# Peptides against a protein of PDB entry 8PQO: the designs that were tried, part 32

Target 1, 252 residues: chain A of PDB entry 8PQO
Amino acid sequence: VLLKEYRVILPVSVDEYQVGQLYSVAEASKNETGGGEGVEVLVNEPYEKDGEKGQYTHKIYHLQSKVPTFVRMLAPEGALNIHEKAWNAYPYCRTVITNEYMKEDFLIKIETWHKPDLGTQENVHKLEPEAWKHVEAVYIDIADRSQVLSKDYKAEEDPAKFKSIKTGRGPLGPNWKQELVNQKDCPYMCAYKLVTVKFKWWGLQNKVENFIHKQERRLFTNFHRQLFCWLDKWVDLTMDDIRRMEEETKRQ

## One batch from the design tools (peptide; aimed at target 1 F106)

Design b1_p18_4 (made by RFdiffusion4)
Pose (drawn by RFdiffusion4):
Structure b1_p18_4 (pose): chain A 252 residues (1-252), chain P 18 residues (1-18)
Amino acid sequence: as target 1 above (252 residues)
Amino acid sequence: SMERFLRMASIVLYYYYS
């Protein structure tokens, strides 16, 4: 099993990231016809354990209505049921993604610490020493064009070409992280996203774990580029505004 | 994300029939 920690250094505060991430998930999914239908909330409850107080959810995403009929007929029972178990105690969160048919043999776990630093902490997740020694640290720079697939590139989602009206932040150059240390005002944070991928069947552990990690890096990069370029849309929102927009979207 | 879920389901289907 391969573990990697993706460190996403951002020119926003931790408080700002919480609102921005929630807004961005909802906004990026605004053009998807077929969103919300098939989402099943099995469990939604508070929890508390040794300093981590938060909200636990168990959700199922039924893909039967979103794939071709032959895929639905050919799919082994439960293969189209995606389970997501989530513990949200921001600035810490854990999500576990499994497939009903694969049981626990196919697992994607993301454990994230959101910290007001420049990604300089080591083993922020407090792993056992030997296990930590086998975790690759991967830095994601949202201003670096070379970290974006050309087919994914969109000028309107490029931090190198965006300046915020409300905050004046951006555009981001290659020295933006350096200018953060030399700056007393603009906030910054790092999302330490420790990703564990397990695929135990058919001896394909390495191939699938690598493919999933490459896709997770691509997604983390594109997502946070979008998040920064949308700073004018969400930076003035509070958490109450987010909850209100959630209830609003709940009516339909 | 929906893309991740669809990718997970596709991987299972692809290797089940391979």

Design b1_p18_4_s1 (made by RFdiffusion4, then SolubleMPNN; from b1_p18_4, 13 letters changed)
Fold by OpenDDE base, seed 2:
Structure b1_p18_4_s1 (fold): chain B 252 residues (1-252), chain A 18 residues (1-18)
Amino acid sequence: as target 1 above (252 residues)
Amino acid sequence: TLELYKLLAQLILDYYFE
């Protein structure tokens, strides 16, 4: 098991981020070839548990169409089915990813708190001390080009070049986080993303767990660079606007 | 999340080729 807490600081408020996240997820999904293909939604309903109130979703990602025929033919039953269970109670979110074939031997859990700070809180997810001491804190700087793979880099998604017309935020220089504290009119937040990865296949555990973390970090980096650079597209939208957009997309 | 599943798919593929 490998745990890391990714801390993504953004020059947006927690309330703004809720809109921006939903918008950016929708846009990213549209941009992906075959978006929604092989996705089965089993459950999509509101939930209430222990004071937590939000939306629960259970999706199955069928990867049979995403792999070569010979792989599909040789794959054990359930090996190409990925289950995603998500609890969205913003500003808290939890996602659990499992596989039918690997059962308890495979787990990806992503727990996120969105806080109006600069990523300075320790153990925001309230882990036991013994567990917390094994968690690596990883800071993601969306303005740091060196954290972006060349193949992922797009100039239009570079926070170091982007200037928001509507808000005046950006571009983000090397010391943007330090300068942010002196800008009383600029909100900020941190997404604390605790990622738990378990892959118990003998001899491959460390390799696969590290690989998954590497990919998660890559995803978080690219996503939040997009989110910021798309600020002018979503900053004036309301949650009702987002809901309408989602409904319109479902009808198509 | 969709991108994550693509990466997971690749991971599965890599598993069968190793």
Scores: peptide ipSAE 0.038, ipTM 0.724, DockQ to the pose 0.450
OpenDDE base, seeds 1, 3, 4, 5: peptide ipSAE 0.038, 0.043, 0.030, 0.038; ipTM 0.723, 0.732, 0.675, 0.725; seed 3 fails the geometry check

Design b1_p18_4_s2 (made by RFdiffusion4, then SolubleMPNN; from b1_p18_4, 12 letters changed)
Fold by OpenDDE base, seed 5:
Structure b1_p18_4_s2 (fold): chain B 252 residues (1-252), chain A 18 residues (1-18)
Amino acid sequence: as target 1 above (252 residues)
Amino acid sequence: SLELYKLLADLILKYYFE
């Protein structure tokens, strides 16, 4: 099991982020070829558990159409079905990813707290001390070009080049986080994303777990760069606007 | 996550069948 807490600092408020995240997820999905093909929604309902209230979703990602024919033919039953269970109680959310074939031997858990700070809180997820000492804290700087793979880089998604017309935020220089403290009119937040990865196959555990973390970090980095650079597209939207957009998308 | 969906597919290819 490998745990890392990714801390993504953004020059947006927690309330703004709620809109921006939903917009950016939708936009990123549009940009992906094939869209939501192979996604089955099993459950989408409100929940209340341990004082936490939110929306629960259970989706199955069928990877059969995403792999070559020979892989599909050789794959064990259930190996190409990924289950995603998500508890969205913003500003807290939890996602659990499992595989039918791997069962208890495979787990990706992502727990996120969105806080109006600069990533200075320790153990926001309230882990036991013994567990917390094994968690690596990883800061993602969306303005740092060196954290982006060349193949992922797009100039229109570079926070170091982007200037928001509507808010005046950006571009983000090398010291943008330090400067943010002195900008009373610019909100900020941190997404604390505790990622737990378990791949319980001897000989491959460390390699696979590290690989998954590498991919998650890559995903978080790219996504939040997009989120910020798309600020002018979503900053004036309300949650009701987002809900309407989602409903309109479902009708298509 | 749709992007994660793709990444997981790549993972399966790499570690199960290659």
Scores: peptide ipSAE 0.059, ipTM 0.749, DockQ to the pose 0.429
OpenDDE base, seeds 1, 2, 3, 4: peptide ipSAE 0.058, 0.055, 0.042, 0.041; ipTM 0.747, 0.742, 0.727, 0.704; seed 3 fails the geometry check

Design b1_p18_4_s3 (made by RFdiffusion4, then SolubleMPNN; from b1_p18_4, 12 letters changed)
Fold by OpenDDE base, seed 2:
Structure b1_p18_4_s3 (fold): chain B 252 residues (1-252), chain A 18 residues (1-18)
Amino acid sequence: as target 1 above (252 residues)
Amino acid sequence: SLELYKLLAQLILDYYFK
């Protein structure tokens, strides 16, 4: 098991982020060829549990159409079905990813707290001390070009170049996080993303767990760079606007 | 997420090609 807490600092408020996240997810999905092909939504309903209220989703990602025929034929039963269970109770979110074949030997859990701070809170997910001491804190700087793979880099998604017309935020210089403290009118937040990766397979555990973390970090970095650079597209939207957009998308 | 879905697909592909 490999745990890392990714801390993503953003010059947006927690409330703004809720809109921006939903918008950016939708936008990113539109850019993918095939859209939601191979995705089966089993459950999408409100939930209330232990004082937590939010939206629960259960999706199955069927990878059969995403792999060559020979891979599909050789793959064990259930190996190409990925289950994603998500509890979205913003500002808290939890996603659990499992595989039918691997069962308990495979787990990706992503737990996110969105806090109005600069990533200074320790153990925001309230892990036991013994578990917390094994968690690596990883700071993602969306303005740091060196954290972005060349193949992922897009100038239009570079926070170091972007200037928000509507908010005046950006571009983000090398010391942008430190400068936020002096900018009373600029909100900020941190997404604390605790990622738990388990791949219990002899000889491959460390390799796969590290690989998954690498991909998650890459995903988080790129996503939040987009989120910020798309600020002018979503900052004036309300949650009701987002809901309407989602409903319209479902009809297509 | 869709992005994660693609990443997992790639992981599976990488496994079977090795």
Scores: peptide ipSAE 0.046, ipTM 0.728, DockQ to the pose 0.390
OpenDDE base, seeds 1, 3, 4, 5: peptide ipSAE 0.043, 0.044, 0.035, 0.046; ipTM 0.728, 0.726, 0.692, 0.729

Design b1_p18_4_s4 (made by RFdiffusion4, then SolubleMPNN; from b1_p18_4, 11 letters changed)
Fold by OpenDDE base, seed 5:
Structure b1_p18_4_s4 (fold): chain B 252 residues (1-252), chain A 18 residues (1-18)
Amino acid sequence: as target 1 above (252 residues)
Amino acid sequence: SLELYKLLANLILDYYFS
């Protein structure tokens, strides 16, 4: 098991981020060819548990159409079915990913707290001390080009070049986080993303767990760079606007 | 999420092709 807490600092408020995240997910989905093919929604309902109130979703991702024919033919039964269970109680979210074939030997869990700070809180997910001491805290700086792979880099998605016309935020220079503290009118937040990866196959555990973390970090970095650079597209939208956009996308 | 789906697809592909 490998745990890392990714801390993504953004020059947006927690309330703004809720809109921006949903918009950016929707926008990314539109840009993806073959989007929701192979996704089965089993459950989509409100939940209330231990004072947490939100929306619960259970989806199955059928990857059979996403892999080459020979992989499909060689894959064990259930190996290409991924279950995603998600509890969205913003500003808290939890996602649990499992595989039918690997059962308890595979787990990806992503727990996120969105806080109005600069990533300075320790153990925001309230782990036991013994567990917390094994968690690596990883800061993602969306303005740092060195954290972006050359193949992922787009100038239009570079926070160091982007200037929001609507808000005046950006471009983000090397000291942008320190400067935020002195800018009373610029909101900021941190997404604390505790990622737990479990892959209990002998000889492959460390390799696969580290690989998954590398990909998650890459995903978080690119996504939040997009989210910020798309600020002018979503900052004036309401949650109702987002819901309408999602409904329109489902009809296409 | 769609991005997570892509990640998992790539993970599976890498597993069988590495």
Scores: peptide ipSAE 0.037, ipTM 0.726, DockQ to the pose 0.350
OpenDDE base, seeds 1, 2, 3, 4: peptide ipSAE 0.035, 0.036, 0.034, 0.035; ipTM 0.717, 0.724, 0.706, 0.708; seed 1 fails the geometry check

Design b1_p18_5 (made by RFdiffusion4)
Pose (drawn by RFdiffusion4):
Structure b1_p18_5 (pose): chain A 252 residues (1-252), chain P 18 residues (1-18)
Amino acid sequence: as target 1 above (252 residues)
Amino acid sequence: TMERYLRMAAIVLYYYYT
């Protein structure tokens, strides 16, 4: 099983990231026809354990209505049921994604620490030493064009071409992280996203784990580029504003 | 997110019939 820590250094504060991430998930999913239908909340409750106080959820995403009929008929029982178990104690969160048919043999776990630093902490997740020694640290720079697939590139989602009206932050050059250390004002943070991918069937552990990690890096990059370029849309929102928008979207 | 879920399901289906 392969583990990688993706460090996403951002010119926002940790407080700001919480609102921005919630807004961005909802906004990026605004054009998807077929969003929200098929989402099933099995469990939604508070939890507390040794310093980590938060909210636990168990949700199922039924894909039967979103795939062709033949896929629904051919799919082994439960293969189209995606389980997501989430522990949200921001600035810490853990999510575990499984498939009902694959049980625990196909697993994607993301454990994230959101810290007010420039991604300089080592083993921020406090792994056992030998296990930590086998974790590759991968840095994601949202200003670096070379880290974006050309088919994914969109000028309107390029931090190198965006300046915030409300904050004046951006555009981001190759030295933006250096100018953060020399700066006393603009906030910054790093999301330490430790990703574990497990695929135990058919001897395809390596191929699937690598494919999933490459896709996770691409997604983390594109998502956080979008998040920064949308700074004017969400930076003035509070958590109460987010919860209100959630209840609003709940009516339908 | 939806893309990840669809990809997970597609991987299972592809290798089940391969």

Design b1_p18_5_s1 (made by RFdiffusion4, then SolubleMPNN; from b1_p18_5, 11 letters changed)
Fold by OpenDDE base, seed 1:
Structure b1_p18_5_s1 (fold): chain B 252 residues (1-252), chain A 18 residues (1-18)
Amino acid sequence: as target 1 above (252 residues)
Amino acid sequence: MMELYKLMAELILKYHFA
């Protein structure tokens, strides 16, 4: 098991981020060819548990059409079905990813707190001290070009070049986080993303767990760069606007 | 098997927005 807490600082408020995240997810989904193909929604319902209220979703990603024929032919039953269970109680979210074939030997858990700070809180997910001491804190800087793979880089999604017309935020220079403390009119938040990866196969555990973390970091980096650079597209949207966009995306 | 799970992870990440 490998745990890392990714801390993504953004020059947006927690309330703004709720809109921006939903918009950016919808936009990213539109940009992915066949994004809805092979996704089965089993459950989508409100939940209440231990005072937490939110939306519960259970999706199955059927990867049979997304993998090469030889992979499909060799894959054991259930190996190409990925279950995603998500509890969205913004500003808290939890996602659990499992595989039918691997059962308890495979887990990706992503627990996110969105806080109105600069990533300074320790153990925001309230882990036991013995567990917390094994968590690596990883700061993602959306303005840092060196954290972006060359193949993922787009100039229009570069926070170091983008300036929001509507808000005046950006471009984000090398010291933008330090400067943000002195900018009274610019809100900020941190997404604390505790990622737990378990891949319990002898000889492959460390390689696969590290690989998954590398991919998660890549995803978080690119997503939040997009979210910020799309600020002018979503900052004036209401939650009702977002719901309409989601409905339109589901019909495509 | 490792390559399969790498591929799966890459595919999940295209559609998974946590």
Scores: peptide ipSAE 0.105, ipTM 0.809, DockQ to the pose 0.076
OpenDDE base, seeds 2, 3, 4, 5: peptide ipSAE 0.100, 0.103, 0.103, 0.100; ipTM 0.805, 0.806, 0.809, 0.804

Design b1_p18_5_s2 (made by RFdiffusion4, then SolubleMPNN; from b1_p18_5, 13 letters changed)
Fold by OpenDDE base, seed 3:
Structure b1_p18_5_s2 (fold): chain B 252 residues (1-252), chain A 18 residues (1-18)
Amino acid sequence: as target 1 above (252 residues)
Amino acid sequence: MLDLYKLLADLILKYYFE
């Protein structure tokens, strides 16, 4: 098991982020191959548990059409079905990813707290001390180009070049986080993403767990760079606007 | 609806199969 807490600082408010995240997810999904193909939504309903109230979703990603034919033919039953269970109680979110074939031998859990701070809280997810001491805190700087793979880099998604017309935020210079403290008119938040990866396969555990974390970090980095650079597209939208947009998309 | 981890799956697939 490998745990890392990714801390993503953004020059947006917690309330703004809720809109921006939903918009950016929808936009990013449009740019990916396959779209909604192979995605089955089993459950999408409100939930309430232990004072947590939000929306619960259960999706199955059927990867059969996404892998080469020889992989599909050789894959064990259930190996290409990924289950995603998500509890969205913003500003808290939890996602659990499992695989039918691997059962308890495979787990990806992402727990996120969105806080109006600069990533200064320790153990925001309230882990036991013994567990917390094994968690690596990883700061993602969306303005740091060195954290972005060359193949992922797009100039139009570079926070170091982007200037928001509507808000005046950006571009984010090398010391943008330090300067943010002195900019009282600019809101800020941190997404604390505790990622738990378990891959119990003898000889491959460390390699796969580290690989998954690498991909998660890559995803978080690219996504939040996009989120910020698309600020002018979503900052004036309300949650009601987003809900309407989602409903319209479902009808298409 | 959040589909972030579909993107992750796509990244993984691209890494291994493309």
Scores: peptide ipSAE 0.036, ipTM 0.711, DockQ to the pose 0.139
OpenDDE base, seeds 1, 2, 4, 5: peptide ipSAE 0.035, 0.034, 0.034, 0.035; ipTM 0.716, 0.710, 0.699, 0.713

Design b1_p18_5_s3 (made by RFdiffusion4, then SolubleMPNN; from b1_p18_5, 12 letters changed)
Fold by OpenDDE base, seed 3:
Structure b1_p18_5_s3 (fold): chain B 252 residues (1-252), chain A 18 residues (1-18)
Amino acid sequence: as target 1 above (252 residues)
Amino acid sequence: MLELYKLLANLILDYYFA
């Protein structure tokens, strides 16, 4: 098991982020070839647990159409079915990813707290001290080009070049986080993403767990760069606007 | 099998926010 807490600092408020995240997810999904194909929604319902209120979703990703034919032919039963269970109680979110074939030997859990701070809280997910001491805190700087793979880089999604017309935020220079503290009119937040990866297979555990974390970091980096650079597209939207957009998309 | 799970991990992440 490998745990890392990714801390993504953004020059947006927690409330703004809720809109921006949903917008950016929808936009990113449109850009993905074959997005939504092979996704089965088993459950989509409200939940309440221990004072946490939110939306619970259970999706199955059927990857048979997304893998090469030879992989599909050789894959054991259930290996290409990925279950995603998500509890969305913004500003808290939890996602659990499992695989039918691997059962308890495979787990990706992502727990996120969105806080109006600069990533300074320790153990925001309230792990036991013994567990917390094994968690690596990883800061993602959306302005740092060195954290972006060349193949993922787009100039229009570069926070170091983008300036929001509507808000005046950006571009984000090398010291943007330090400068943000002095900008009373600019909101900020941190997404604390505790990622738990379990891949229990002898000889491959560390390799796969590290690989998954590498991909998670890549995903978080690219996504939040997009989210910020799309600020002018979503900052004036309300949650009701987002809901309407989602409903319209479902009808198409 | 390792390559399969690498692919699966990438695919999962591609759809994570979908």
Scores: peptide ipSAE 0.034, ipTM 0.710, DockQ to the pose 0.076
OpenDDE base, seeds 1, 2, 4, 5: peptide ipSAE 0.035, 0.040, 0.034, 0.035; ipTM 0.714, 0.738, 0.708, 0.713; seeds 1, 2, 4, 5 fail the geometry check

Design b1_p18_5_s4 (made by RFdiffusion4, then SolubleMPNN; from b1_p18_5, 10 letters changed)
Fold by OpenDDE base, seed 2:
Structure b1_p18_5_s4 (fold): chain B 252 residues (1-252), chain A 18 residues (1-18)
Amino acid sequence: as target 1 above (252 residues)
Amino acid sequence: MMELYKTLANIILDYYFK
């Protein structure tokens, strides 16, 4: 098991981020080839448990069409079916990813708290001390180009170049986080993403767990760079606007 | 969510080839 807490600092408020996240997810989905092909939504309903209130989703990602034929032919039954269970109770979110074939030997859990701070809180997920001491804190700087793979880099998604017309935020220089503290009119937040990865297969555990973390970090980095650079597209939207957009998309 | 799906696909591919 490998745990890392990714801390993504953004020059937006927690409330703004809720809109921006939903917008950016929708936008990213539109840009992907094949759209929702291979995604089966089993459950999508509100939930309330132990004071936590939000939306619960259960999806199955069928990867059969996403892999080469020979892989599909050799794959054990259930190996290409990924289950995603998600609890969205913003500002808290939890996602659990499992595989039908691997069962208890495979787990990806992503727990996120969105806080109005600069990523300075320790153990926001309230882990036991013994567990917390094994968690690596990883800071993602969306303005740091060196954290972005060349193949992922897009100039229009570079926070170091982007200037928001509507808010005046950006571009983000090397010391943007330090400067942000002195800017009373600029909100900020941190997404604390605790990622738990388990891949219990002899000889492959460390390799796969590290690989998954590498991909998650890459995903978080690119996504939040997009989110910020798309600020002018979503900052004036309300949650009601987002809901309407989602409903319109479902009808198509 | 879609980005996660893509990442998961890569994970599966990596599992079978490495």
Scores: peptide ipSAE 0.030, ipTM 0.691, DockQ to the pose 0.357
OpenDDE base, seeds 1, 3, 4, 5: peptide ipSAE 0.031, 0.029, 0.029, 0.030; ipTM 0.714, 0.694, 0.678, 0.701; seed 1 fails the geometry check

Design b1_p18_6 (made by RFdiffusion4)
Pose (drawn by RFdiffusion4):
Order: sequence, then structure tokens, then C-alpha cells
Structure b1_p18_6 (pose): chain A 252 residues (1-252), chain P 18 residues (1-18)
Amino acid sequence: as target 1 above (252 residues)
Amino acid sequence: SMERFFRMAALTVSYYHS
């Protein structure tokens, strides 16, 4: 099983990231016809354990209504049921994604620490030493065009071409992280996203784990480029504003 | 993400019938 820590250094604060991430998930999914239908909340409760106080959820995403009929007929029982178990104790969160048919043999786990630093901490997740030694650290720079697939590139989602009206932050150049250390004002943070991918069937552990990690890097990059370029849309929101928008979207 | 869910389902279904 392969583990990688994706460090996403951002010119926002940890407080700001919480609101921005929630807004961005909802906004990026605003054009998807077929969003919300098929989402099933099995469990939604508070939890507390040794310093980590938060909210636990168990959700199921039924894809039967979103795939062609032949896919629904051919799919082994439960293969189209995606389980997501989440522990949200921001600035820490853990999510575990499984498939009902694959049981625990296909697993994607993301454990994230959101810290007010420039991604300089080592083993922020406090792994056992030997296990930590086998974790590749992968840096994601949202200003670096070379880290974006050309088919994914969108000028309107390019931090190199965006300046915030409300904050004046951006555009981001190759030295933006250096100018952060030399700066006393603009906030910054790093999301330490430790990703574990497990695929235990058919001897395809390596191929699937690599494919999933490459896709996770692409998604983390594109998502956080979008997040920064949308700074004017969400930077003035509070958590109460986010919860209100959630309830609003709940009516339908 | 919805894309990730589709990708996981697709891998499961494709490898079962392969």
C-alpha cells in the first residue's frame, strides 16, 4: 500500500480555508445535473476522542441512477454504492471512501492537517517512524502552470492571472511563497493531505494506487487553483453564511 | 468528488468483468 502526503501551500489563512473549501465544493458542483440525488446520510453525529472533537458522518452515494442502464445491470451487487465515512474536527479531518461490493479491499483515506505554516513540518500526522519513512512528500504549487494538464487549463482559474478585488491578493508569481516569508500581512497556510490508497484484488495494487494518486494530485491542483481564483466570491463569508447556504440548498 | 466516485465504480465494474 502506497502513502503520499500532498502539501498544498496557500495564500489564505486556516480560518479562511475552512470557508473557502466549503464554498468551492458547493460552487464547483453547481453545474452538475445529478448532484444531491442519490446522496444518503446514514449517520450524522458529534464525537470526541483525546483532543479531536468533531462531527462524524456516514454517507452513501448511489450511482445507479447516474450510469447507463447496462452498467447498472452488469454491475455486481453494491459496486455502485460508494461509502464515505468522515470525521470533521477542522483544522483536522479524515475521510474514508469505500465501495460496498469491494468492502474494505478498495479504500481511499485522506487525513488532512491544516496548519498556519509554509509546509515545513515533517510527519505532521505523527506516523510510526518506519511507516513515515515510506511516505513521499508531494508539493502542489497553484501558481505553477507546468503542474496543470493542458486539457484542464482555464485562464479564469489561473492564479497567475487573477487579482482579488477584496484582498488585492494575486496574481501569483514563481516567488509568491518567498514573498510570504518576507511579508508581515498576507496570511498563509498549508494543507497536509496524507492519502492512502489500497486495492487488494487481482494483483493490481500498484497500478490502481498509482492511478488514484496521479488523479488525486491533479484534483488537488485544479481544485485549489479554482479556490484561490474564487477568493472574491467567498473571502467575506463566515461559517454561519456557509451553514445558511447549506440549509438553503436543502429545501429542494 | 463525484468524479472520484465514478472512477472507483468504474474500476470495480471493469475489473470484475475483465

Design b1_p18_6_s1 (made by RFdiffusion4, then SolubleMPNN; from b1_p18_6, 13 letters changed)
Fold by OpenDDE base, seed 5:
Structure b1_p18_6_s1 (fold): chain B 252 residues (1-252), chain A 18 residues (1-18)
Amino acid sequence: as target 1 above (252 residues)
Amino acid sequence: SMELYKLLAFLVINTHLA
């Protein structure tokens, strides 16, 4: 088991981020070819448990069409079905990813708190001290080009070049986080993403767990760079606007 | 498979649409 807490600082408010995240997910999904193919939604309903109120989803990702033929032919039954269970109670979110074949030997859990700070809170997910001491805190700086793979880099998605016309935010210089403290009119937040990865196969555990974390970090970095650089597209949208966009997407 | 990992990444993003 490998745990890391990714801290993504953004020059947006927690309330703004709710809109921006939904918009950016929708936009990214449109840009991905075949993104919706092989997705089965089993459950999509409101939930209330232990004072947490939100939306629960259970999706199955059927990967049979997404892997090479030889993999599909050799894959055990259930190996290409990924289950995603998500609890969205913004500003708290939890996602659990499992595989039918691997059962208890595979787990990806992502728990996110969105806080109006600069990523300075320790153990925001309230882990036991013994567990917390083994968690690596990883800061993602969306302005740091060195954290972006060359193949992922786009100038139009570079926070160090982008300036929001609507808000005046950006471009983000090397000390942008420190400068935020002095800018009373610029909101900021941190997404604290505790990622738990478990892959219990002898000889492959550490390699696969580290690989998954590398992919998660890459995803979080690229997504939040996009989210910020798309600020002018979503900052004036309401949650009702987002809901309309989602409904329109379902009809296409 | 690289495609599998791309899908895993896609899953993480799309869970927030729920």
Scores: peptide ipSAE 0.039, ipTM 0.727, DockQ to the pose 0.059
OpenDDE base, seeds 1, 2, 3, 4: peptide ipSAE 0.034, 0.031, 0.035, 0.035; ipTM 0.708, 0.683, 0.711, 0.707

Design b1_p18_6_s2 (made by RFdiffusion4, then SolubleMPNN; from b1_p18_6, 12 letters changed)
Fold by OpenDDE base, seed 2:
Structure b1_p18_6_s2 (fold): chain B 252 residues (1-252), chain A 18 residues (1-18)
Amino acid sequence: as target 1 above (252 residues)
Amino acid sequence: SMELYKLLANLVINTYLA
């Protein structure tokens, strides 16, 4: 088991982020190859648990059409079915990813708190001290080009180049986080993403767990760079606007 | 394969469509 807490600081408010996240997810999904194909929604309902209120979703991703033929032929039954259970109680979110074949030997859990701070809170997910001491805190700087793979880099998605016309935010210089503290009119937040990866397969555990974390970090970095650079597209939208857009997208 | 792990990473983005 490998745990890391990714802290993504953004020059947006927690309330703004809720809109921006949903918009950016929808937009990114449209731009990604194979988005939506092979997805089965089993459950999509409101939930209430221990004072947490939100939306619960259970999706199955059928990867049979997404993998090479030789992988499909060699894969055990259930190995290409990924279950995603998500609890969206913004500003708290939890996602649990499992696989039918691996059962308890495979787990990806992503727990996110969105806080109006600069990533200064320790153990925001309230882990036991013994567990928390094993968590690596990883700061993602969306303005740092060195954290972006060359193949993922787009100038139009570079926070160091982007300036929001609607808000005046950006571009984000090398010391943007420190400068942000002195800008009373610019909101800020941190997404604390605790990622738990378990891949219990002898000889491959560390390799796969580290690889998954590397991909998660890459994903979080690129996504939040997009979210910020798309600020002018979503900052004036309401949650009702987003819901309408999602409904329209589902009908296509 | 790298492709499979990329697909898994994409699941994370889709979690917020809920």
Scores: peptide ipSAE 0.038, ipTM 0.729, DockQ to the pose 0.061
OpenDDE base, seeds 1, 3, 4, 5: peptide ipSAE 0.036, 0.040, 0.036, 0.036; ipTM 0.717, 0.728, 0.708, 0.707; seeds 1, 3, 4 fail the geometry check

